Peptides against a protein of PDB entry 4KTY. Designs and how they scored, part 14

Target 1, 266 residues: chain A of PDB entry 4KTY
Amino acid sequence: YVLNDIGVIFYGEVNDIKTRSWSYGQFEDGILDTCLYVMDRAQMDLSGRGNPIKVSRVGSAMVNAKDDEGVLVGSWDNIYAYGVPPSAWTGSVDILLEYRSSENPVRYGQCWVFAGVFNTFLRCLGIPARIVTNYFSAHDNDANLQMDIFLEEDGNVNSKLTKDSVWNYHCWNEAWMTRPDLPVGFGGWQAVDSTPQENSDGMYRCGPASVQAIKHGHVCFQFDAPFVFAEVNSDLIYITAKKDGTHVVENVDATHIGKLIVTKQI

## One batch from the design tools (peptide; made by RFdiffusion4, then SolubleMPNN)

Design b1_p9_3_s1 (from b1_p9_3, 3 letters changed)
Fold by OpenDDE base, seed 4:
Structure b1_p9_3_s1 (fold): chain B 266 residues (1-266), chain A 9 residues (1-9)
Amino acid sequence: as target 1 above (266 residues)
Amino acid sequence: QHVLPFKPP
């Protein structure tokens, strides 16, 4: 989880799982220096740089360009004219070195690119880390721990009534650390996500969230456990928006979100 | 070609 410099990222559809190689390159020249530079740009105190909780949270914020001129600019509109298409990246090294050289955010990334770069960042700093792919990954935008799906009376989805959405797949990271700030038993793997999805206490960041806590439904623990819980275990709430303005819950599906969570074993 | 993630309606 630290020594491997090449990995596999799962993507595609749950019924058509695909894999791609990703070069993390944590031992390549300039990469560690770039990771230190990232923490410098974050104005992270030296005293916090030895704390994996703080480091992973800062990394979550800084791997995306939002808020702080971090590493990667996300783009999901299929317009990549001013940079590199997300699919063209094959590893973290070129991205990190470009960031260090230009001192400007690199264009462009999507979830697996963010996860790849973040994995390099964590591993460079001695934090065991892996990439996780969640198929049917919910994006809870209103923090209600459910995925609202609004339907017209004809049964078609009305996407204008909610900002909630489901990715066919989403990639994030798990980092291994102790959690002395949590009750006993909730250390180990922590979910962290650098893809800018939701604001967390003023910044686009996510985690560390205890995987064990989430598995047991403990969403009260820092950081961002409700959001991560929703990604993997939201109920789909199908709501019919009637012409008279009333909303009727038609169905609840508790089995769709988080249909498959995949990570590479070592 | 890489399959981009998408949010199906």
Scores: peptide ipSAE 0.248, ipTM 0.831, DockQ to the pose 0.169
Fold by OpenDDE base, seed 5:
Structure b1_p9_3_s1 (fold): chain B 266 residues (1-266), chain A 9 residues (1-9)
Amino acid sequence: as target 1 above (266 residues)
Amino acid sequence: QHVLPFKPP
């Protein structure tokens, strides 16, 4: 989890699972220096740099460019006019070295790119880490732990009212650490996500959220457990918004989200 | 070409 220099990232559709190799390159020249530079740019106190909880949380913020001019600019518009298309990246090294050299965010990333770079960051700093792919990954935008899908009376989705969304797949990271800030048993794998999805107490970051806590429904545990829980376990609530302003729950699907969660066995 | 993630309808 620390020494492996090349990984596999799962992507595609749940019924058409695909894999791609990703070069983490945590041992390449300049990469450790860049990771330290990232923490410097975050103005992270030296006292916190030995704490994987703080490091992973800072990393989740800094691997994305939002808020703090971090490493990667996300783009989902399929234009990529002023940078490299997300699909063109094959590893973390070029991205991190470009960031270090230019001192400006690198364009562009999507979830697997964020996860790849974040994995390098974690591993480089001695934190065991892996990439996780969740198929039918929910994006809860109002922190109610469910996907509210509003429908027109004809059954079509009302895009104006529907703010929650579902990715066909989403990649994030799990980092291994003790959690002395949580009850016994909730250490181990922690979900952390650098893809900018939601604001977490002031900036776009996510985690570390205890995988065990999420598994057992402990959404009150720091950090961002409700969001991560929703990604893997939200119910889909289909609501018809009638012309008279009334809302009617048409259906509830408790099986769609988190249909498959995959990570490479190391 | 990598299959891009998307929001299914």
Scores: peptide ipSAE 0.250, ipTM 0.835, DockQ to the pose 0.169
Fold by OpenDDE base, seed 1:
Structure b1_p9_3_s1 (fold): chain B 266 residues (1-266), chain A 9 residues (1-9)
Amino acid sequence: as target 1 above (266 residues)
Amino acid sequence: QHVLPFKPP
C-alpha cells in the first residue's frame, strides 16, 4: 500500500467491471518534492505534517483546484479545450510535475484521476493508501442521508426537484492510520476523497472518515462521515410530486446504492 | 476510450 508504484483502478459498470493501470510514481524524481510543495501551498504547519489525519485532510483539499489553487481542475463537460482530457492521463507523475513547474492547477481530472494523484500524495508521505471504486455511488447534495428521486404523476422522473444524483461509479481513497481522536476500534482504513463533490466546513474536501465507524452506522465522527455513508448506503426514496404540491413516498430501495465496492489488494 | 463516470437521468 506504500511501495507499489503501479496500480489498478476499477471503473465501468457494475455488470461490466473494467480495470485501468495507473502509474503512481511516488519514487520518481521530483514527486516527493512536489508533495511537499503541495503542503507548502496549503500553508500547512510543520507540526501537522507528521499527523496523517491532518495530512490526508489537507491532501483531499489540495488535490483539487477549488478554493486553494490545488493540483487538478475537474471537468465533466466533455470539451477539455484548454488542457488534457481526463481519459488521456496514465499516471500521477506528469500531473504533479506540471503543477510544480507551472505553479498553476492542471487541467483536467475526473474521479479516477483525482484518486490516482491523491494516492501518490499519500504514499509519498508514508501513508498506506489504496483506491476504492464504488458502483452506484450516491451524491447526496442536501446531507439527508437519502437519495431523493422525484416522480411526476405520470411516473416519469423529474430531475429538477433535487440535486441528488447517482454516479455509475466513483473512485476515492482509503488511507490507513490510527484515530486517537475517535473511540477505540475506529482506526485503520479511513475514507478520503479529493474529487470536489461537496463543501466540508468551508472547502471542497472529504475525510478522513472511519470506514469501521461507517460500516457500523456511526456517522457522528469526524470527518464527513455522513457524506461517505450516503455514497455507499443511501436509501433511494421515490417521491411522487402531486399537482397540488404534496409529496408522497411511493417506494424505498435500500439495496441499490453501493451495489459493489472494490479495491486492489497489495 | 475510458468509460467516463456519468449520472443517469
Scores: peptide ipSAE 0.239, ipTM 0.833, DockQ to the pose 0.166
Fold by OpenDDE base, seed 3:
Structure b1_p9_3_s1 (fold): chain B 266 residues (1-266), chain A 9 residues (1-9)
Amino acid sequence: as target 1 above (266 residues)
Amino acid sequence: QHVLPFKPP
């Protein structure tokens, strides 16, 4: 989880699982220096740089460009004229070295690119890390731990009212650490996500969230446990928006989200 | 990349 510099990322559909190789390159020339530079840009105190909780949280913020001119600019509009299409990247090294050289965010990334770069960052700094793929991954936009899908009377989605969304797949990271700030038993793998999805107490970041806590339904622990829980275990609530402004729950799907969570063992 | 919501049966 630290020494392997080449990995496999799962993607595609739950019924057609695909894999792609990714070169992490945490031992390549200039990569450690770049990771230190990232923490410098974050203005991270030296005293916190030895704490994997703080480092992983800062990393989740800084691997994306939002808020702080971090490493990667996300793009999901299929327009990549001013950079590299997300699918063209094959590893973290070129991205990190470009960031260090230009001192500007690199264009462009999507979830597996963010996860790949973040994995390099964590491993480079001695934090055991792996990439996790969640199929049918929920994006809860209003922090109610459910996916509210509003429908017109004809059954079509009301895009104006529907703020939540579901990814066919989403990639994030798990980092191994102790959690002395949490109850005993909630150390180990922690979910962290650098893909800019939601604002977490002032900036786009996510985690570390205890995987064990989430598995046992504990969402009250820092950081961002409710959001991560919703990604893997939210109900789909189908709501018909009536012409008079009233809402009626038509159906609830408790099995759609988090159909499969995959990670490669080292 | 998004799953389109649909009316459940």
Scores: peptide ipSAE 0.039, ipTM 0.722, DockQ to the pose 0.580

Design b1_p9_3_s2 (from b1_p9_3 with E7K)
Fold by OpenDDE base, seed 2:
Structure b1_p9_3_s2 (fold): chain B 266 residues (1-266), chain A 9 residues (1-9)
Amino acid sequence: as target 1 above (266 residues)
Amino acid sequence: QYKLPFKPP
């Protein structure tokens, strides 16, 4: 989880799982220096740089460009005229070296690119890390731990009312660390995510959230456990919004979200 | 990568 510099990222659909190679390159020339530069740009205190909790949280913020002119600009509109299309990247090295050289955010990334670069960052700093792919990954935007899908009377989705959404797949990272700030038993793998999705205490960042805590429904544990819990365990609530303003719950699907979570054991 | 709202089955 630290020494392997080439990996595989899962993507596609749950019924058509695909893989892509990704070169992490954490031992390549200039990469460690760039990771240190990232922490410098974050103005991270030296005392915190040895704490994987703080490092992973700062990394989740800095790998995306939001808030702090971090590493990657996300784009999902299929227009990439001012940079490199997300699908063209094959590894972290070129991205990180470009960031260090230009001192400006690199365009463009999507979830697997964010996860790939973040994985390099973590491994480069000696934190065991892996990429996780969640198929049918929920994006809860109002922290109610459910997906509210509003339907027109004809059964079609009302896109205006429906703010919650589901990714066909989403990639994030798990980092291995102790959690002395949590009760005993909630160390180990921690979910961290650098893809900008939701604001967490003033910044687009996510984690570390204890995987064990999430599995046992402990959403009160820092950091961002409710959001990560929702990504993997939200119920789909289908609501018909009638013309008279009334809402009727038509169906509840408790099995759709988080159907498959995959990680490569390397 | 894309986001989808799903219809009920």
Scores: peptide ipSAE 0.030, ipTM 0.695, DockQ to the pose 0.735
Fold by OpenDDE base, seed 4:
Structure b1_p9_3_s2 (fold): chain B 266 residues (1-266), chain A 9 residues (1-9)
Amino acid sequence: as target 1 above (266 residues)
Amino acid sequence: QYKLPFKPP
């Protein structure tokens, strides 16, 4: 989880699982220096750089460009003008070296690119890390631990009535660390996510959230446990928006979100 | 393949 410099990222759909190779390159020239530079740009106190909780949280913020001129600019509009399409990247090295050289955010990334670069960052700093792919991943925008899906009377989805969304897949990271700030048993793998999805106490960042805590339904623990919980375990609430303005709950699906979570065990 | 919003059935 630290020494491997080439990995596999799962993507696609639950019924059509695909894999892509990703070169982390944590040992290549300039990469560690770039990771240190990232922490410098974050103005991270030196005393905190030995704390994997703080480091992973800062990394989740800085791998995306929002708020702090971090590493990657996200784009999902399929235009990708003035940069590199997310699918063209094959590893973290070119991205990190470009960031270090230009000192400007690199265009463009999507979830697996963010996860790939973040994985390099964590591994460079000695934090065991892996990429996790969640199929049918919820994006809870209003922090209600449910995925609201509004339907027109004809049954078609009305995406204008909610900012909640479900991705066919989403990639994030798990980092291994102790959690002395949490009750006993909630150390180990921590979910961290650098894809800019939601604001967390002033910045687009996510985690570390205890995987064990989430598995046991403990969403009260820092950081961002409710959001991560929602990604993997939200109920789909199908609401029909009638012409008269009334909303009717037509169906609740508790099995759709987080149908498959895949990670490499090596 | 890009990340795409999944249209629920």
Scores: peptide ipSAE 0.034, ipTM 0.728, DockQ to the pose 0.467
Fold by OpenDDE base, seed 5:
Structure b1_p9_3_s2 (fold): chain B 266 residues (1-266), chain A 9 residues (1-9)
Amino acid sequence: as target 1 above (266 residues)
Amino acid sequence: QYKLPFKPP
């Protein structure tokens, strides 16, 4: 999980799983220097740079450009006029070297690009890391651990009222570390996510969230456990917004979110 | 990658 510099990322649909190769290139010239530069840009003190908890959290913030002029600008508009389409990237090296050279965020990324670059960052700094793909991945934007889908009386989605959303797939990272800040047994794999989704205590970042804690429903454990829990376990709540202003729960689906979670030993 | 609210089954 540290030595491999090439990997496979799962994407697509749950019924049509696809794979793409990704070159992490953590040993390529200039990459480690760039990772150190990223931490410098984050103004991370030296004492924290040896702590994988702090490093992974800073990485989750800095791999995205939001808040701090980090590495990658996300875009999902299918235009990408002022940069490289996310699908054109094949690895982390060009992205990181461009960031180091230009000292400006690189355009553009989506989840697998964020995850790929973040994986390089973690591995460069000696943190075992892998990419995880979650099919039907929830994005809870109000921290209620539900996917509230509002429907018109005709059954169509009310996009104005529906703020929560579901990714057909989403990629994030798991990083291996001890968690002395948590009870015994909640070290090991930690979910971390650099795709900008929600604000976490002032920044678009996510994790590290203990995978074991999530599996056992311990959403009170730092960091961002409720959000990660929701990504993999939210119920879909279908609510009809009546013409008279009333809301009626029509259906609850507890099986759709997190239908398949895939990771490859790389 | 894209976001979709899914229809009821």
Scores: peptide ipSAE 0.028, ipTM 0.692, DockQ to the pose 0.680
Fold by OpenDDE base, seed 1:
Structure b1_p9_3_s2 (fold): chain B 266 residues (1-266), chain A 9 residues (1-9)
Amino acid sequence: as target 1 above (266 residues)
Amino acid sequence: QYKLPFKPP
């Protein structure tokens, strides 16, 4: 995982899986220097830079520009003025070198761009990492482990009553590390996500969350396990909003979210 | 990338 500098990222739809190549370039000139610069910008203590738990958490915050003038500005409005459209990027190197040169956030990214740059950051610093694609990925905005879908009485979706949403696909990263801060057995792959989705204790970041813990239904362990759990295992709750202000649960679908999770074995 | 407003069952 650490030695591969070219990868494949899965995207598209669950019934029409697509792939795109991505050049990580963790060994190219200036990339290690840029990763160190990122940690400097985060004001990360030197003593923590050898700890993959701290490094991956800082990386999840700094690969996005929110809060801390990190690497990438996210945009989903299909305009992308004053920058590069997310689909135009083919690798991490140009993004990271631009960040180092300009010392300003680079425009623009979406989930696979964030995941690609974050993968370079992790591998560059010696942390085994891979990109994971989740089809029908939930974004639980209110941390209730449910994906609430509100319907008008006529059956049309009312998007104003909730901030919950479902991505057709979402990409994040898994990083390999020991977790001495968790019970035995919850080391190994840890989910980390640099796409700015939710605030985690004051910053837009996510993880590391133990994949093994989540698989066994343990969401009480740091960091952000409930959010990651919800991405892959939320129930869809269809709620009709009545004119009188009452809410009625019409249906529950426990099989739709996390329909397929794909990662390349490297 | 886009978010889906799913139809009711």
Scores: peptide ipSAE 0.031, ipTM 0.693, DockQ to the pose 0.848

Design b1_p9_3_s3 (from b1_p9_3 with K3V E7K)
Fold by OpenDDE base, seed 3:
Structure b1_p9_3_s3 (fold): chain B 266 residues (1-266), chain A 9 residues (1-9)
Amino acid sequence: as target 1 above (266 residues)
Amino acid sequence: QYVLPFKPP
């Protein structure tokens, strides 16, 4: 989880699982220095740099460019005119070295690119880390732990009312650490996510959220446990918006979200 | 071809 500099990322559809290689390159020249530079840009105090809780939270913020001119600019418009298409990247090294050289955010990334770069960052700093792929991953936008899908009377989705959404797949990271700030038993793997999805106390960041806590239904623990819980366990609530302004729950699907969570142990 | 993530309708 620290020594392997080449990994596998799962992607595709739940019924057609695909894999791609990703070069983390945490031992290549300039990469560790770049990770330190990232923490410098975040203005992270020296006392926190040895704390994997603080480091992983800062990393989740800084691997994306939002808020703080971090490493990667996300783009999902399928144009990518002013940079490199997300699918063209094969590893973290070129991205991190470009960031260090230009001192400007690198274009462009999507979830597996964010996860790949974040994995390098964590491993460089001695934090055991792996990439996790969640198929049918929920994006809860209003923090109510459910996917509210509003339908017109004809059954079509009302895009104006529907703020929540579901990815066919989403990649994030798990980092291994103790959690002395949480009750006993909630250390180990912590979910962290650098893909900019939701604002967490003023910044686009996510985690560390205890995987064990989430598995046992504990969403009250820092950081961002409700959001991560929703990604893997939200119910889909289909609501018909009537012309008179009333809402009627038509259906509830408790099986769609989080159909498969995959990671490779290497 | 690499499958990009997307939000199904």
Scores: peptide ipSAE 0.216, ipTM 0.815, DockQ to the pose 0.167
Fold by OpenDDE base, seed 4:
Structure b1_p9_3_s3 (fold): chain B 266 residues (1-266), chain A 9 residues (1-9)
Amino acid sequence: as target 1 above (266 residues)
Amino acid sequence: QYVLPFKPP
């Protein structure tokens, strides 16, 4: 989880799982220096750089360009005129070296690119890390731990009534660390996500969230456990929006989100 | 072809 510099990222559909290789390159020239530079750009105190909780949280923020001119600019509009299409990247090295050289955010990334670069960052700094792919990954935008799907009276989806959405797949990271700030038993793998999805206390970042806590329904623990919980275990709430403005819950599907969570076993 | 992540419209 630290020494392997080549990985596999799962993507595609749950019924058509695909894999691609990704070169993390944590031992390549200039990469560690770049990771340190990232923490410098974040103005991270030296005293915090030995704390994997703080490091992973800072990394979560800095791997994306939002808020702090971090590493990667996300783009999901299929227009990549001013950079490299996300699918063209094959590893973290070129991205990180470009960032270090230009001192400007690199264009462009999507979830697996963010996860790949973040994985390099974590591993460079001695934090065991892996990429996780969640199929049917929920994006809870209103922090209610459910995926609201609004339907018109005719049964068509009204996407304007909610910002909640579901990715066919989403990639994030798990980092191994102790959590002395949490109750006993909630150390180990922590979910962290550098893909800019939601604001977390003023910045686009996510985690570390205890995987064990989430598995046992403990969403009250820092950081961002409710959001991560929603990604993997949200109920789909089908709501009919009637013409008179009333909302009626038509159905609840507790099985759709998080159908498959895959990570490479080392 | 690479499958990009997408959200249903």
Scores: peptide ipSAE 0.208, ipTM 0.810, DockQ to the pose 0.157
Fold by OpenDDE base, seed 2:
Structure b1_p9_3_s3 (fold): chain B 266 residues (1-266), chain A 9 residues (1-9)
Amino acid sequence: as target 1 above (266 residues)
Amino acid sequence: QYVLPFKPP
């Protein structure tokens, strides 16, 4: 989880799982320097640079360009002017070296690119890390731990009312660390996500959230446990919006979200 | 060709 410099990222559909090779290159020339530069740009206190909790949280914020002119600019509109299409990247090295050289955010990334670069950052700094792919990954935007899908009377989705959404797949990272800030037993793998999805106490960042805490429903544990919990365990609530303004719950699906979570074991 | 993540409408 630290020494491997080439990995596999899972993507596609749950019924048509695909894999892509990704070169992390944490040992390549200039990469460690770039990771240190990232922490410098974040103005991270030197005393915190040895704490994987702080490092992973800062990395979560800095791998995306939002808020702090971090590494990667996300784009999901299929128009990638003045940059590289997300699918063209094959590894982290070119991205990180470009960031260090230009001192400007690199265009463009999507979830697997963010996860790939973040994985390099973590491993480069000695934090065991892996990429995780969640199929049918929920994006809860109002922190109610459910997906509210509003339907018109004809059964079509009301896009104006429906703010929550579901990715066909989403990639994030898990980092291994102790959690002395949590009760005993909630160390180990921690979910961290650098893809800018939701604001977390003033910045687009996510985690570290204890995987064990999420597994046992402890959403009160820092950081961002409710969001991560929702990604993997939200119920789909289908609500028909009537013309008179009333809402009727038509159906509840508790099995759709987080059907499959996969990662390379080595 | 790479399958991009997407959110259904």
Scores: peptide ipSAE 0.227, ipTM 0.817, DockQ to the pose 0.162
Fold by OpenDDE base, seed 1:
Structure b1_p9_3_s3 (fold): chain B 266 residues (1-266), chain A 9 residues (1-9)
Amino acid sequence: as target 1 above (266 residues)
Amino acid sequence: QYVLPFKPP
């Protein structure tokens, strides 16, 4: 989880699982220096750099360019005219070295690119880390732990009534650490996500959220447990929007989201 | 070739 510099990222569809190799390159020349530079750009105090909780949270924020001119600019509009298409990257090294050299965000990334670079950052700093792929991953935009799906009276989906959505797959990271700030038993793997999805206390970041806490339905523990819980366990709420303005719940599906969660064991 | 993540309608 720390010493392996080449990994496998799962993607595709739940019924057609695919794998992609990714070179983390945490031991390549300049990579450790770049990771330290990232923390410098975040203006992280030296006293906090030995704390994996703080480091992983800062990394979550800094691997994306939002808010703080971090490492990667995300793009999902299929227009990559001013950079490299997300699918063209094969590892973290070129991205991190470009960031260090240019001192500007690198274009472009999507979830697996963010997860790959973030994995390098964590491993480079001695934090055991792995990439996790969640199929049918919910994006809860209003933090209600539900995936709201609005239907017209004719049964067609109305996508204008909610910003909630579901990714066919989404990649994030798990980092291993103790959590002295949480009750006993909630250390170990912590979910962290550098893909800029939602604002967390003023910045686009996510985690660390205790995997054990989430598995047991505890979403009250820092950080961003409700969001991560929703990604893997949101109920689909099918709501019919009637012409009179009333909303009626037609169906609830508690099995669709988080259909499969995959990670490589190293 | 590479399957990009997408949000189905």
Scores: peptide ipSAE 0.205, ipTM 0.814, DockQ to the pose 0.166

